# Peptides against a protein of PDB entry 3H8D, part 7

Target 1, 122 residues: chain A of PDB entry 3H8D
Amino acid sequence: DMKRQQRFFRIPFIRPADQYKDPQNKKKGWWYAHFDGPWIARQMELHPDKPPILLVAGKDDMEMCELNLEETGLTRKRGAEILPRQFEEIWERCGGIQYLQSAIESRQARPTYATAMLQNLL

## One batch from the design tools (peptide; made by RFdiffusion4, then SolubleMPNN)

Design b2_p29_3_s4
Fold by OpenDDE base, seed 4:
Structure b2_p29_3_s4 (fold): chain B 122 residues (1-122), chain C 122 residues (1-122), chain A 29 residues (1-29)
Amino acid sequence: as target 1 above (122 residues)
Amino acid sequence: as target 1 above (122 residues)
Amino acid sequence: EEEERRREEERRRRLEEWFAKRDKVPLDA
């Protein structure tokens, strides 16, 4: 059902090696997650020194967050939740549409709100 | 929808250390999988020297097969497919009912044919 | 309540551990 609540989150991260460096020397990455109800549908990682990582449910399960939304505590983490467009804008820039489309066509993507929306767009 | 095809598979495995031993000295383990349509719902591993491993979708995603049914090639592997009862009998003996029930109650289990069936049983 | 506080702390720890296993240290959002 497409009535499930769609929620998006973003967490900045650093490498363990940068924990105790001065702020200017801490290279930030960004972890993004799209939850379709309690279950993650998409995950995206921006890294300071490598290409973005795009992940979709069904195809990339082993590389995605295995915690359900409630277990993550993200809904209670200040500043973690973002607007849908804040996720989608980066997703699109990183080639997420093409990535998800490819996963759908190859029958790797588990049906989610994201897969349904993409198919409506095309 | 509970009309999805339920298919079960079993593959024997041996420990790497036993690869080159005589057959009588190769202790066999057994890998079991339940697919609810193209997606795995449950996984079970019997080991010769440690407790059984029980895994359910949603809770144990990172430890389960990440391939969809078609990608596994199991449907084309002679002798791999087993009857539902051949899976369930071992699942029950290993405490699978309790394990899945606990996962449902803790809201960790993704809804599958297995979760639906268990709730019908109780 | 005290129980909810405990659960929140556990969730925070769990998420942090998830990141740590992947060579990441999450920061405040």
Scores: peptide ipSAE 0.343, ipTM 0.560, DockQ to the pose 0.576
Fold by OpenDDE base, seed 2:
Structure b2_p29_3_s4 (fold): chain B 122 residues (1-122), chain C 122 residues (1-122), chain A 29 residues (1-29)
Amino acid sequence: as target 1 above (122 residues)
Amino acid sequence: as target 1 above (122 residues)
Amino acid sequence: EEEERRREEERRRRLEEWFAKRDKVPLDA
């Protein structure tokens, strides 16, 4: 539905053990979310010490943010919102196209803006 | 068509007469563009010394950028791309909703993502 | 204004708790 607003967010995070260390000793991860209207469609995590994590709606609902967009407060968190390309660039680098495609083919993915765009690409 | 990418851009400009003045004597304007896929849908200009200018596709084609998005080089210009809300906030402040609505009602506006969204709002 | 502030603080807390449950501490973006 072209009426739903696509919005993308990025939040850096650290490990709890690092929160009282000097900045140089904090190892940052990055949490990414794609919201298709009020509901999350894709989630992605970059970690300093392990492989990236990719998640898609329908398949990975239990591991994804369950809060709707308004509940997250992300739209009011300064600097959190990013351009679509800033999300997609990382998504592609992490193998997101293949991951989502596999989820569609296995009938695990819930239809979202992301699934629709991928089906257009192929 | 939900397949078309909506992209927004902002470029500062100065008056030709100010181009050789010291920075403190340059008065910046701002040029804004909304591209619905490859083609411009809305254009907007903030001026330091006159009222804002609003332009919509179909009505104001002769005054708007005639280049398609790729030809403009805006996608490759660092810092030029902005979030949709950064465009819409200024558009709304400048009376853009009323301007576009009037263009639709007078049958001057070419159908775009912007016209579709407005018709959804009303 | 006060009502909006309260709601914003609640959202911030909720998101932070979501991260905390997953062994993460969010930082300013």
Scores: peptide ipSAE 0.349, ipTM 0.634, DockQ to the pose 0.772
Fold by OpenDDE base, seed 3:
Structure b2_p29_3_s4 (fold): chain B 122 residues (1-122), chain C 122 residues (1-122), chain A 29 residues (1-29)
Amino acid sequence: as target 1 above (122 residues)
Amino acid sequence: as target 1 above (122 residues)
Amino acid sequence: EEEERRREEERRRRLEEWFAKRDKVPLDA
């Protein structure tokens, strides 16, 4: 239900090939996740060398993190948890509203807190 | 409704008498707020020289911030917004669960996200 | 708690492996 806790996380990443380079020569990507209770609702990736990736539960399950929140250890990873707006700001910039809306309209999206919130917005 | 956005804030303050002292001689207090949508649900104050203060909507309205969230400007104050757990951890340490429960049982508390969550916990 | 520490390490490893399979190396946040 909507009373499930909404939690947001962000993890920077690099390419394997860069892991032994000097820090200044590593190109960072950013992995974002929105968990609706224990289960992921949205995932987003900012890559240094390709367009952002948006993923929503139901539509993109095969590409999204399959670990439940507890399994990820994200709640215990220092600095990983972010404010909702820190996620939403990027999500919106990357066309997340339109992406999720399309997923809902095409009946590909699994109902989540995110789908419910979008319905309130529209 | 519970679909209202829950946002938490923290602001440091100093005692009026300390405002002209050297920074190292100023004793900080901390002001915390939980907003359930536009309206405050809980307020908490950690003082350097007296016990913590807990306040809940309905019961303590006269002592709580009367500004709606937008009016406070907190959303625009860098560093003011905190994670839910950063509020809840302090709230719990200060006896917030018991305080809110008592307010509910005495029918003093206005229904908020906080009251709903507590009912789920108990 | 030693058992909890073990579980934390396992979770960390699991997440790292998840990233690795996707050609990513997670960094400290």
Scores: peptide ipSAE 0.346, ipTM 0.638, DockQ to the pose 0.792
Fold by OpenDDE base, seed 1:
Structure b2_p29_3_s4 (fold): chain B 122 residues (1-122), chain C 122 residues (1-122), chain A 29 residues (1-29)
Amino acid sequence: as target 1 above (122 residues)
Amino acid sequence: as target 1 above (122 residues)
Amino acid sequence: EEEERRREEERRRRLEEWFAKRDKVPLDA
């Protein structure tokens, strides 16, 4: 349903080993999420020392956040919500379009706002 | 078409009479816009010394921005784009739901994402 | 009010635990 609210979030993270180090010694990663209504549609992770991770609903459900949006508390975490373009810019840079397209073509992606938008773009 | 991108913007303004006053003497207003794809769907203005102004496409076209989104340059103005909720929070506080509802019921509002969302909510 | 606070803390805890299980410590955004 294209009437569902699309919301995007970003949370920085560190490795447990860096938790008690000085700020300059904490190598940050970034966790991104796209929620299509209550449920996650896309997830993305930038790591300081390994390739980015792209995940799409249907294909990668076991690796994605299983919490619904309300359960995450993301809407109440100050600074967590980002603009759609802030998500899409990184998504595109990391090859997300191709990743999602491949998931659609292989019938691994479940329908979401993201799949609908991509199919409209092509 | 519910596949159009929804984008929201906010720009501060000052009264012409305050233009050359010291910053502490410049009372700010706020101009808000909701674009449904290339075209404006809703506009809102907060004024420091008069009631807020609410405008919806179809009803208030002559008082609303006539430029398409690209022409406005809003997408290139740093800090102008806001989250949907940042717009909606103010819209609701100013009675925007009732305003748009009345425009729909009187057949004055042209169909937009905003009208569709409201009709879905009711 | 206190019930809402409790619910908020629970949400925060759930997300934090989700990250922890994946060897991540979330920071303030």
Scores: peptide ipSAE 0.349, ipTM 0.641, DockQ to the pose 0.775

## One batch from the design tools (peptide; made by RFdiffusion4, then SolubleMPNN)

Design b2_p30_2_s3
Fold by OpenDDE base, seed 3:
Structure b2_p30_2_s3 (fold): chain B 122 residues (1-122), chain C 122 residues (1-122), chain A 30 residues (1-30)
Amino acid sequence: as target 1 above (122 residues)
Amino acid sequence: as target 1 above (122 residues)
Amino acid sequence: SKEEKIERLEELALASELPGFKEELARLKA
């Protein structure tokens, strides 16, 4: 459904173990989300001390944000919304194309804008 | 072609007559552009002292930016790139939907991402 | 018109300082 707005967000997160450390010792991770209308299509997590986590709707629903976009409050958080390319650049760098492709081929991915775009790209 | 990146930009412009005035006396307008891949699909100008100007590819080519996206340097100008909704909100407020619709119906609009999206919306 | 286009580019070139607009402006004025 091309009527749905594609919106992308990024917020930092700090590990619970680092929350009381000096600012210089707080290693920031990054949480990324792609919303296809009200629902998340892709999620990505960058960590300072472990590999990136890639998540796609359908396959990884249990690990992804369960809140719809409005419930997250991301649209009201200053600086959270990012450009599509700011998400895609990291997604591609982390192997997101292959990950989503595999999810589609295994029939685990829920159809989203992301799956449609990938199918058009390949 | 859904493979083309949709990118949106906004830059302020100052009238030549105001260039030597005090900053408080420089009335800023705003120039908006929607690029469908390398080529402009829509252009919009907000002026402090005249009605908004709406321009769509095909119909208004003579008045629109002739430079492809790379030639403009917009991608390298800090703060120029804006979110799709930041463009669309102003576009809609200025009657852009009706303007583009009329251009499509009169067969003056060049097919772009914008024309495709509008046709899907209506 | 060409004159109107030049005026718009003058505004853009001045405010943005982008070489692309400056170059296009120079081309139209030549």
Scores: peptide ipSAE 0.100, ipTM 0.605, DockQ to the pose 0.791
Fold by OpenDDE base, seed 5:
Structure b2_p30_2_s3 (fold): chain B 122 residues (1-122), chain C 122 residues (1-122), chain A 30 residues (1-30)
Amino acid sequence: as target 1 above (122 residues)
Amino acid sequence: as target 1 above (122 residues)
Amino acid sequence: SKEEKIERLEELALASELPGFKEELARLKA
């Protein structure tokens, strides 16, 4: 349903192992989320020391955020919400188009705004 | 075409008559634009001393920005780009839904992402 | 895996301090 608001969020995260280290020894990662209405459609994680993680609804539900948008508190966190392009630019760089395409083709992806957009783009 | 990127911008503006006044005597307005790909789909102006101005492509072409997105330089202006909701919230408060709906019904609106979304919403 | 999910959520909960993430983390660890 095209009625659902598409919202994107980014949160920096520090590895648990770095929690008590000096700031200079903390490696920052980035957690990204695309919410299609109240539900997450895509999740992306950038790490300083491992490959990016790409996750799509349907396929990766067990690894993705299980909280709805309101439950996350992201809408109340200052600076968490980002522009669509801020998400998509990273998504594309990480191979997200191919990842989601494969998930669609394998019938693993749950239909979301993201799947619809991709199917329109191709 | 759902391929086109939807981008939203906001710029504060000062009335020409206030240009040379002290800051405390400058009444700030806000100029908003929704670009459907390279072309403006909606324009909105908030003024301190007059009613909001709502403009939609097709109907209000002569009053709207005639520059394509790249020509405006908005993408290069720090802080100009805003979240979709930052535009839509104001648009709705100003009666934008009704305005665009009327433009569609009167066949004055040029088809844009905005018209498509509204037609899906109603 | 559940362990991987917990690890990722720990990273989020720690940095964001968002109650939702903290609560979900607690739930998964219980």
Scores: peptide ipSAE 0.026, ipTM 0.588, DockQ to the pose 0.811
Fold by OpenDDE base, seed 1:
Structure b2_p30_2_s3 (fold): chain B 122 residues (1-122), chain C 122 residues (1-122), chain A 30 residues (1-30)
Amino acid sequence: as target 1 above (122 residues)
Amino acid sequence: as target 1 above (122 residues)
Amino acid sequence: SKEEKIERLEELALASELPGFKEELARLKA
């Protein structure tokens, strides 16, 4: 459904083990989400001490955010919403195109805006 | 072409007549642009002392920005790029849906992402 | 796994202070 709005968000996270450390010792990661309408299409996590995590709807539902966009409160969190390119640039750098393509080819990816765009691009 | 990136920009402008007035007397307007890939699809201008201006590719080419996106330098101007919703919210408020629809119906609008989205929405 | 999801939500809920994440975390821990 082309009428569904595509919205992208990023929020920082601190590892639980670092919660009570001094600010300079708090390793900050980044949590990214792409919402295709009310439902998440892609999720991405950047960690300071482990490889990036890439997740796509259908394949990785159990590891992705289960809340719809409104339930998350992300639209009400100042500074959380990002431009599409701010998501896509990191997604591409982390191998997201290949990851999503593989999920499509294996019939694991649920159809989303992201799958449609990739199929248009390739 | 669904692979074309949709990018939105906003820049403030000052009326020439107000250029040398005190800051409190400078009536600030806003110039908005939607680029469908390298080419402008929609333009919108908010003025402090006259009605909003709505422009769509095909119909209003002579009044719209003639530069391609790269030529404008908008991508390099800090703070110029805005979220799709930041454009669409104002566009809708100013009657942009009706304006673009009328341009499509009169066969004046050049096919763009904007025309395609509107046709999907209605 | 559920455990991995809880760990991720703990990080998100802590840093974001978003009620939705906090509520989901509480649900998964119950």
Scores: peptide ipSAE 0.023, ipTM 0.589, DockQ to the pose 0.822
Fold by OpenDDE base, seed 4:
Structure b2_p30_2_s3 (fold): chain B 122 residues (1-122), chain C 122 residues (1-122), chain A 30 residues (1-30)
Amino acid sequence: as target 1 above (122 residues)
Amino acid sequence: as target 1 above (122 residues)
Amino acid sequence: SKEEKIERLEELALASELPGFKEELARLKA
C-alpha cells in the first residue's frame, strides 16, 4: 500500500569468532534492512569473507529479522537509518533485482513495496 | 512513475540583510526540496520570522527552484540529502497535506509522486 | 516576482555555496 512508509537501515556486525580479537583482526560485515511500514520487506548481509546474503519477505521469512520495526529499536539508533539509494545501490550490485524477480516468478515472494516497484520497473 | 527515485534535500539559508551581522544576530532559515526523479515535486521554506512557505509543482512553478536536480549540485553537497521522513514530518506540521490536497482539488497541481501518495492516502 | 526569486537565490547561493544556485542567480541579475 502506498500509504506505508519505506525505511532503510544499516548496522555493522562482527563475526562471533572475531569478537575477542584485536581491532585490526576484526572483520566487519554489514546488515541491511528495508521495512515496508512495520514489516521487513528485504534483508541483505555483506560479509568480509563470503558472498552477500539476499533475503526477501515470503521466501526467506525464517532467516530474516522476526521483529517488527518498532521492536528492533533501529529507529532509535543513531546512524542506523540510511537513504533509500544507499540500500538500493548495494541491493543492485549484489543481484537483488534478479533474486527478487526469481522469488516473484516462483510465487515465493510476499507482495511488498519492493515487489510492486520491481513489477513497475520490468 | 514508480521507477523514479525520490530524493529529499535540506540546506540552511540566511536572510540577505543578516549576512554581515555577527553570528548571534544571523537568523537561519531552512530550505527543503523533494525531487521526483530529476524534477522538483515539492519545496518548503522555514523562516525565523514569518510563516512557512509551501510550494508544489504545477501550482507554484514560478516560485520554486527552476534547476533540475543535477543542476542544483545538491547531490554533491555533503549533508544536504535527508531521509524522506525528515522532509515529511516538517511538511505535515506545516500543513503540507492540506496545501497539496487543495492544489489537486483545484487542478493546479502537476501529477507527481507526492500527488499519487496523497491520492492513495485519502 | 523576479525580485523575490533573486532574493531567494541570494540566500541559497550564499548559504549553500552551490555553483548551480550561484550561476542561476547571475543569470537572473544579468
Scores: peptide ipSAE 0.096, ipTM 0.610, DockQ to the pose 0.739

Design b2_p30_6_s4
Fold by OpenDDE base, seed 5:
Structure b2_p30_6_s4 (fold): chain B 122 residues (1-122), chain C 122 residues (1-122), chain A 30 residues (1-30)
Amino acid sequence: as target 1 above (122 residues)
Amino acid sequence: as target 1 above (122 residues)
Amino acid sequence: DELLELAEKIDEYDEKEAQELYQKLKSSRA
């Protein structure tokens, strides 16, 4: 059902190796999630020391957060929720459109709001 | 029509007197707006040197932004848009519920999404 | 000003809390 609520979240993380360094030496990463209703549709990770990680439901299930939205507690964390565009801008810049498109074409992507929107765009 | 899109925005401002001070001495205020479709429903201002200002459509039209959403350019300003809760949390803490309720009871509030939601809450 | 502080920090994470949350989410497949 495409009437499911779309919600987006972002949390920062510090690499374990940097946890005990001076604040200026702690390189921050960002973990992103798009939830299509209770279930994750897309996940994205920005790392300071490696390329972005893009993950889409169906294809990358084994690498994605398996918790439903309520289980994550993200809705109860101040500052975690972000606007759709705050997610999409980064997603697009990281090649997410092409990545999701490839997953659809290879029949690996589970149908989500994201897949539907992409197919409407093309 | 209560199907109108609800959008919320926040922009910072610096007091004119602080514009030429060192960055640490520039006290920041915040301007908030709730748009019910193209038209503003609520406006809120946080000031460093005076109490918050709360404004509701119908009652405070002469003190509120008169531009429709498109005219403001807020939709084109990166970082201006905020989530509903980012507005509502501040609104509530500033006594906005009581303020809007009083405006409704005095027959000064124009019907908006905000008035409808408040009346559903009570 | 409490309200201004809230406005400034509304989108900020406590570092420890954020790290714990990240670990929870990242390792959810364990």
Scores: peptide ipSAE 0.305, ipTM 0.760, DockQ to the pose 0.672
Fold by OpenDDE base, seed 1:
Parts: sequence; structure tokens; C-alpha cells
Structure b2_p30_6_s4 (fold): chain B 122 residues (1-122), chain C 122 residues (1-122), chain A 30 residues (1-30)
Amino acid sequence: as target 1 above (122 residues)
Amino acid sequence: as target 1 above (122 residues)
Amino acid sequence: DELLELAEKIDEYDEKEAQELYQKLKSSRA
């Protein structure tokens, strides 16, 4: 249902190789998720040492978080939830529009709020 | 219409007395606003030196922002928009529920999304 | 002032907790 709540989250992470380094030497990445109701629609990862990772439901299910929103605990973590634009700004800069569009065109994308919104823009 | 977009904003302010002080001595307050569509529904102010100020539409119109959302420029100010919970957490801690409830009971509150939500909780 | 402090920290995260959460999310399929 398009009435599902759209919620966005971001958490930082430290690379495994940096876990034992001094704080000043721990470069953080960012993990992003867009949930369309209880289920993830898009996932994105910013890394300090490699290109961004973009993931969309249907196409990338095996690489995406399999937990429903409640199971993740993200809603209970201070600072984790973000505004839609805070997600979309990064998503767009990472080429997310094209990535999702290609997934739709190739019939790999599962219908989500994200696919619907993109289709409304085209 | 209950279909109106609910948007929340927060901006910091410095007390007039601290304007010329060093940054470490400038205690900041926070100005909060809840917009129900184009019009403000609730306003809240946190001060470093006095109790919080709570304001609700209808009751406190003369003390609240009179600009519509577009006129405020808040939507164009980076970092100003906040999540609903970022507003509500502070609102609740300041006694906002009781304040709005009293305004409703006294017939001073203008109907807004905020009044409707509160009525649904009671 | 606890309210001001809360307002200041409202967007802050605990790095340790965040790291644990990240590991939980990323390893959910392991």
C-alpha cells in the first residue's frame, strides 16, 4: 500500500581494518536504508576507500538487510533516523536514480515506494 | 485537510546578552516550529536561562510566527528541518501535551493536526 | 539544563552502539 510509512536511517561504521586503530585513524563509512513500511526498499553504503554501494529491493535482496524495520532496532537508536532528503541527496549524488531506473527497466526491481516515485518523475 | 504535510523545524539562537561573548560563553537556545501545511500549529522555545515557552495555534497566535512556511524560508535552510520525533520528544518533556490539552479544553486551540493527534490519544 | 542538553544531543549517536548495530545488520545473512 502506498499509504505505508516511508522511513530513512543512517548509521556510521568503522572498517574492520580500523577497529583497533586510534580514533583519529578510524575512517568512518555510512550505511543508509530506506524502509517502505516494514521492508527495506533501498540500501546505500558510503565507504572511505571504495565507491558507494547502491542496492535496490528485488535486484539486490541477497546483499541487503533481511531484517524488517522492527527487527533492526533502528527506530530505537538515537540519531539513526534521518529525513527523506538526507537520504535522497546522497542517493542522487551516487547515481541512485539511474541505478534504480535500470533495475526497473530490466524488470529486476521489486515494486516499492521508491520505484513508484521514480516512475512518477519519468 | 488532514492530508496536509506535517513539517518540523528547529533553529538555534543566542541570547542577546551573549551576542558579544566568546563562543564558549554563548549559551544557545532553540526555536522549534511545527507546521501543519503552510501554517504553524505549534511553536516551542528552549532557553538557557528561563523555562521553555510553549505556544499553540489559536491560543498564542500573537506570540507565534505569523509567516507561512514558504515565507519563513525554513525549508530552504540546511539543517533546519527535523524529524517529527525530534520535535515531539522535547515537546513532551516540556509539558506540551498538557499545554495543548488545556488549550483544547478551554476552547482556545485552533484545530490543527496537533489537536487532532492529541484527541486521538485521549 | 537537561532540556537544552537533550536538544543538543538529539542527533548524536553512540559510536560503539552504532558499530554493533552495523555488524548486526550486515551479518544478518551470515
Scores: peptide ipSAE 0.307, ipTM 0.759, DockQ to the pose 0.762
Fold by OpenDDE base, seed 3:
Structure b2_p30_6_s4 (fold): chain B 122 residues (1-122), chain C 122 residues (1-122), chain A 30 residues (1-30)
Amino acid sequence: as target 1 above (122 residues)
Amino acid sequence: as target 1 above (122 residues)
Amino acid sequence: DELLELAEKIDEYDEKEAQELYQKLKSSRA
């Protein structure tokens, strides 16, 4: 149902190797998630030392967060929630549209708000 | 209509007297707005040198932004849009609930999403 | 000014807490 609330989140992370380094030497990554209601629809990771990771529901379920939105605790973490555009801007720059489109065409993507929106746009 | 999109914005401002001072000497204030569709519903100002200003549609129209959302250009200003909670948290801490409630009770408040939500809550 | 400070820091992350959260989310399948 497209009436489900769309919520977006971002949290920073530090590479394990940098965990105990001086703040100046800690390179920060970013973990992003799009929740279509309680269920994750898209996930994205920006790493300081490797290419971005793009994940879409259905195709990448095994690599994506398996916790539903409430279980994540993201809704209770100050600063974690972001605007839709803050997610989409990065998603687009990382080639997310093409990635999701390919997943749809290959019948790997689970139907989500994201797939529906893309199909309406293209 | 409660189906109108609720959008929230925040922009900083510098006091006129501080406009040409060194960055360290510029005290920053914050201007907040809640738009109920194209129309402003609530406005709020945090000042470094005076009490917060709370404004609600109907009661404070003359002191509030006169431009509709599109005319403001806020939707096109990166970083201006904020999450609902980022507005509401400050609003609440400034006594906004009581302010809006009083405006409703005195029949000064124009019906908005904000008034409807408050009436549902109380 | 507490309100101004809140406004300035409203979306700042606590690094330690964020790291713990990330680990929780990333290791949820372990």
Scores: peptide ipSAE 0.307, ipTM 0.761, DockQ to the pose 0.731
Fold by OpenDDE base, seed 2:
Structure b2_p30_6_s4 (fold): chain B 122 residues (1-122), chain C 122 residues (1-122), chain A 30 residues (1-30)
Amino acid sequence: as target 1 above (122 residues)
Amino acid sequence: as target 1 above (122 residues)
Amino acid sequence: DELLELAEKIDEYDEKEAQELYQKLKSSRA
């Protein structure tokens, strides 16, 4: 349970509308994922032109990555893996603590490392 | 002992001779450190014009950073902390495994997380 | 210098590869 490895990843993306524009006109977004062992616990998306998207396991499974960590290939992509704090800092700034807390209180969140850590804090 | 947090850091540096040159003429080096808890276990330096420098605790203490992790301020420097593999990949390519192994065999290495991991591998 | 180049680009991500991976991850439920 609490022995599972916590791994965090980030990949950039370009909006479909910007794909064929000059580099200076391409606005970059960021896709984030927290894996608690082989399964995703949290997902987050930063967009250049709309609010951040926050997703937590249990509540948002249908909107989150359905692939296990190995299936994603993220561990084999240079530059994709990030430090925990590189994820958490953005998560916190986007209101992730409140979002996950609400999911726990509504009993929509699946138990993960993230839910356990938050429950220990509050 | 084995419960100590392992943290890795990297900071760039410019050669003194290049400090006042145009940016395109400044050659960048990299300073690396592995901290086993509060104390440095390994240090490594990449230079643009000379071989890498490898240093291990016990053997090379006089040439290594003498500050504990908190004293360095590295934990408060944005972008300084790196993933373990970002250190280890460079360490391995520089011959760090053989260097540390030799230090262990000569009984010059201070016991650290790094020595323990290597001894478990060999 | 191979080592310096590796050190400098270790966190860089190829845009094309990243975009392909993003599409894979986002469209896995299609």
Scores: peptide ipSAE 0.306, ipTM 0.758, DockQ to the pose 0.693

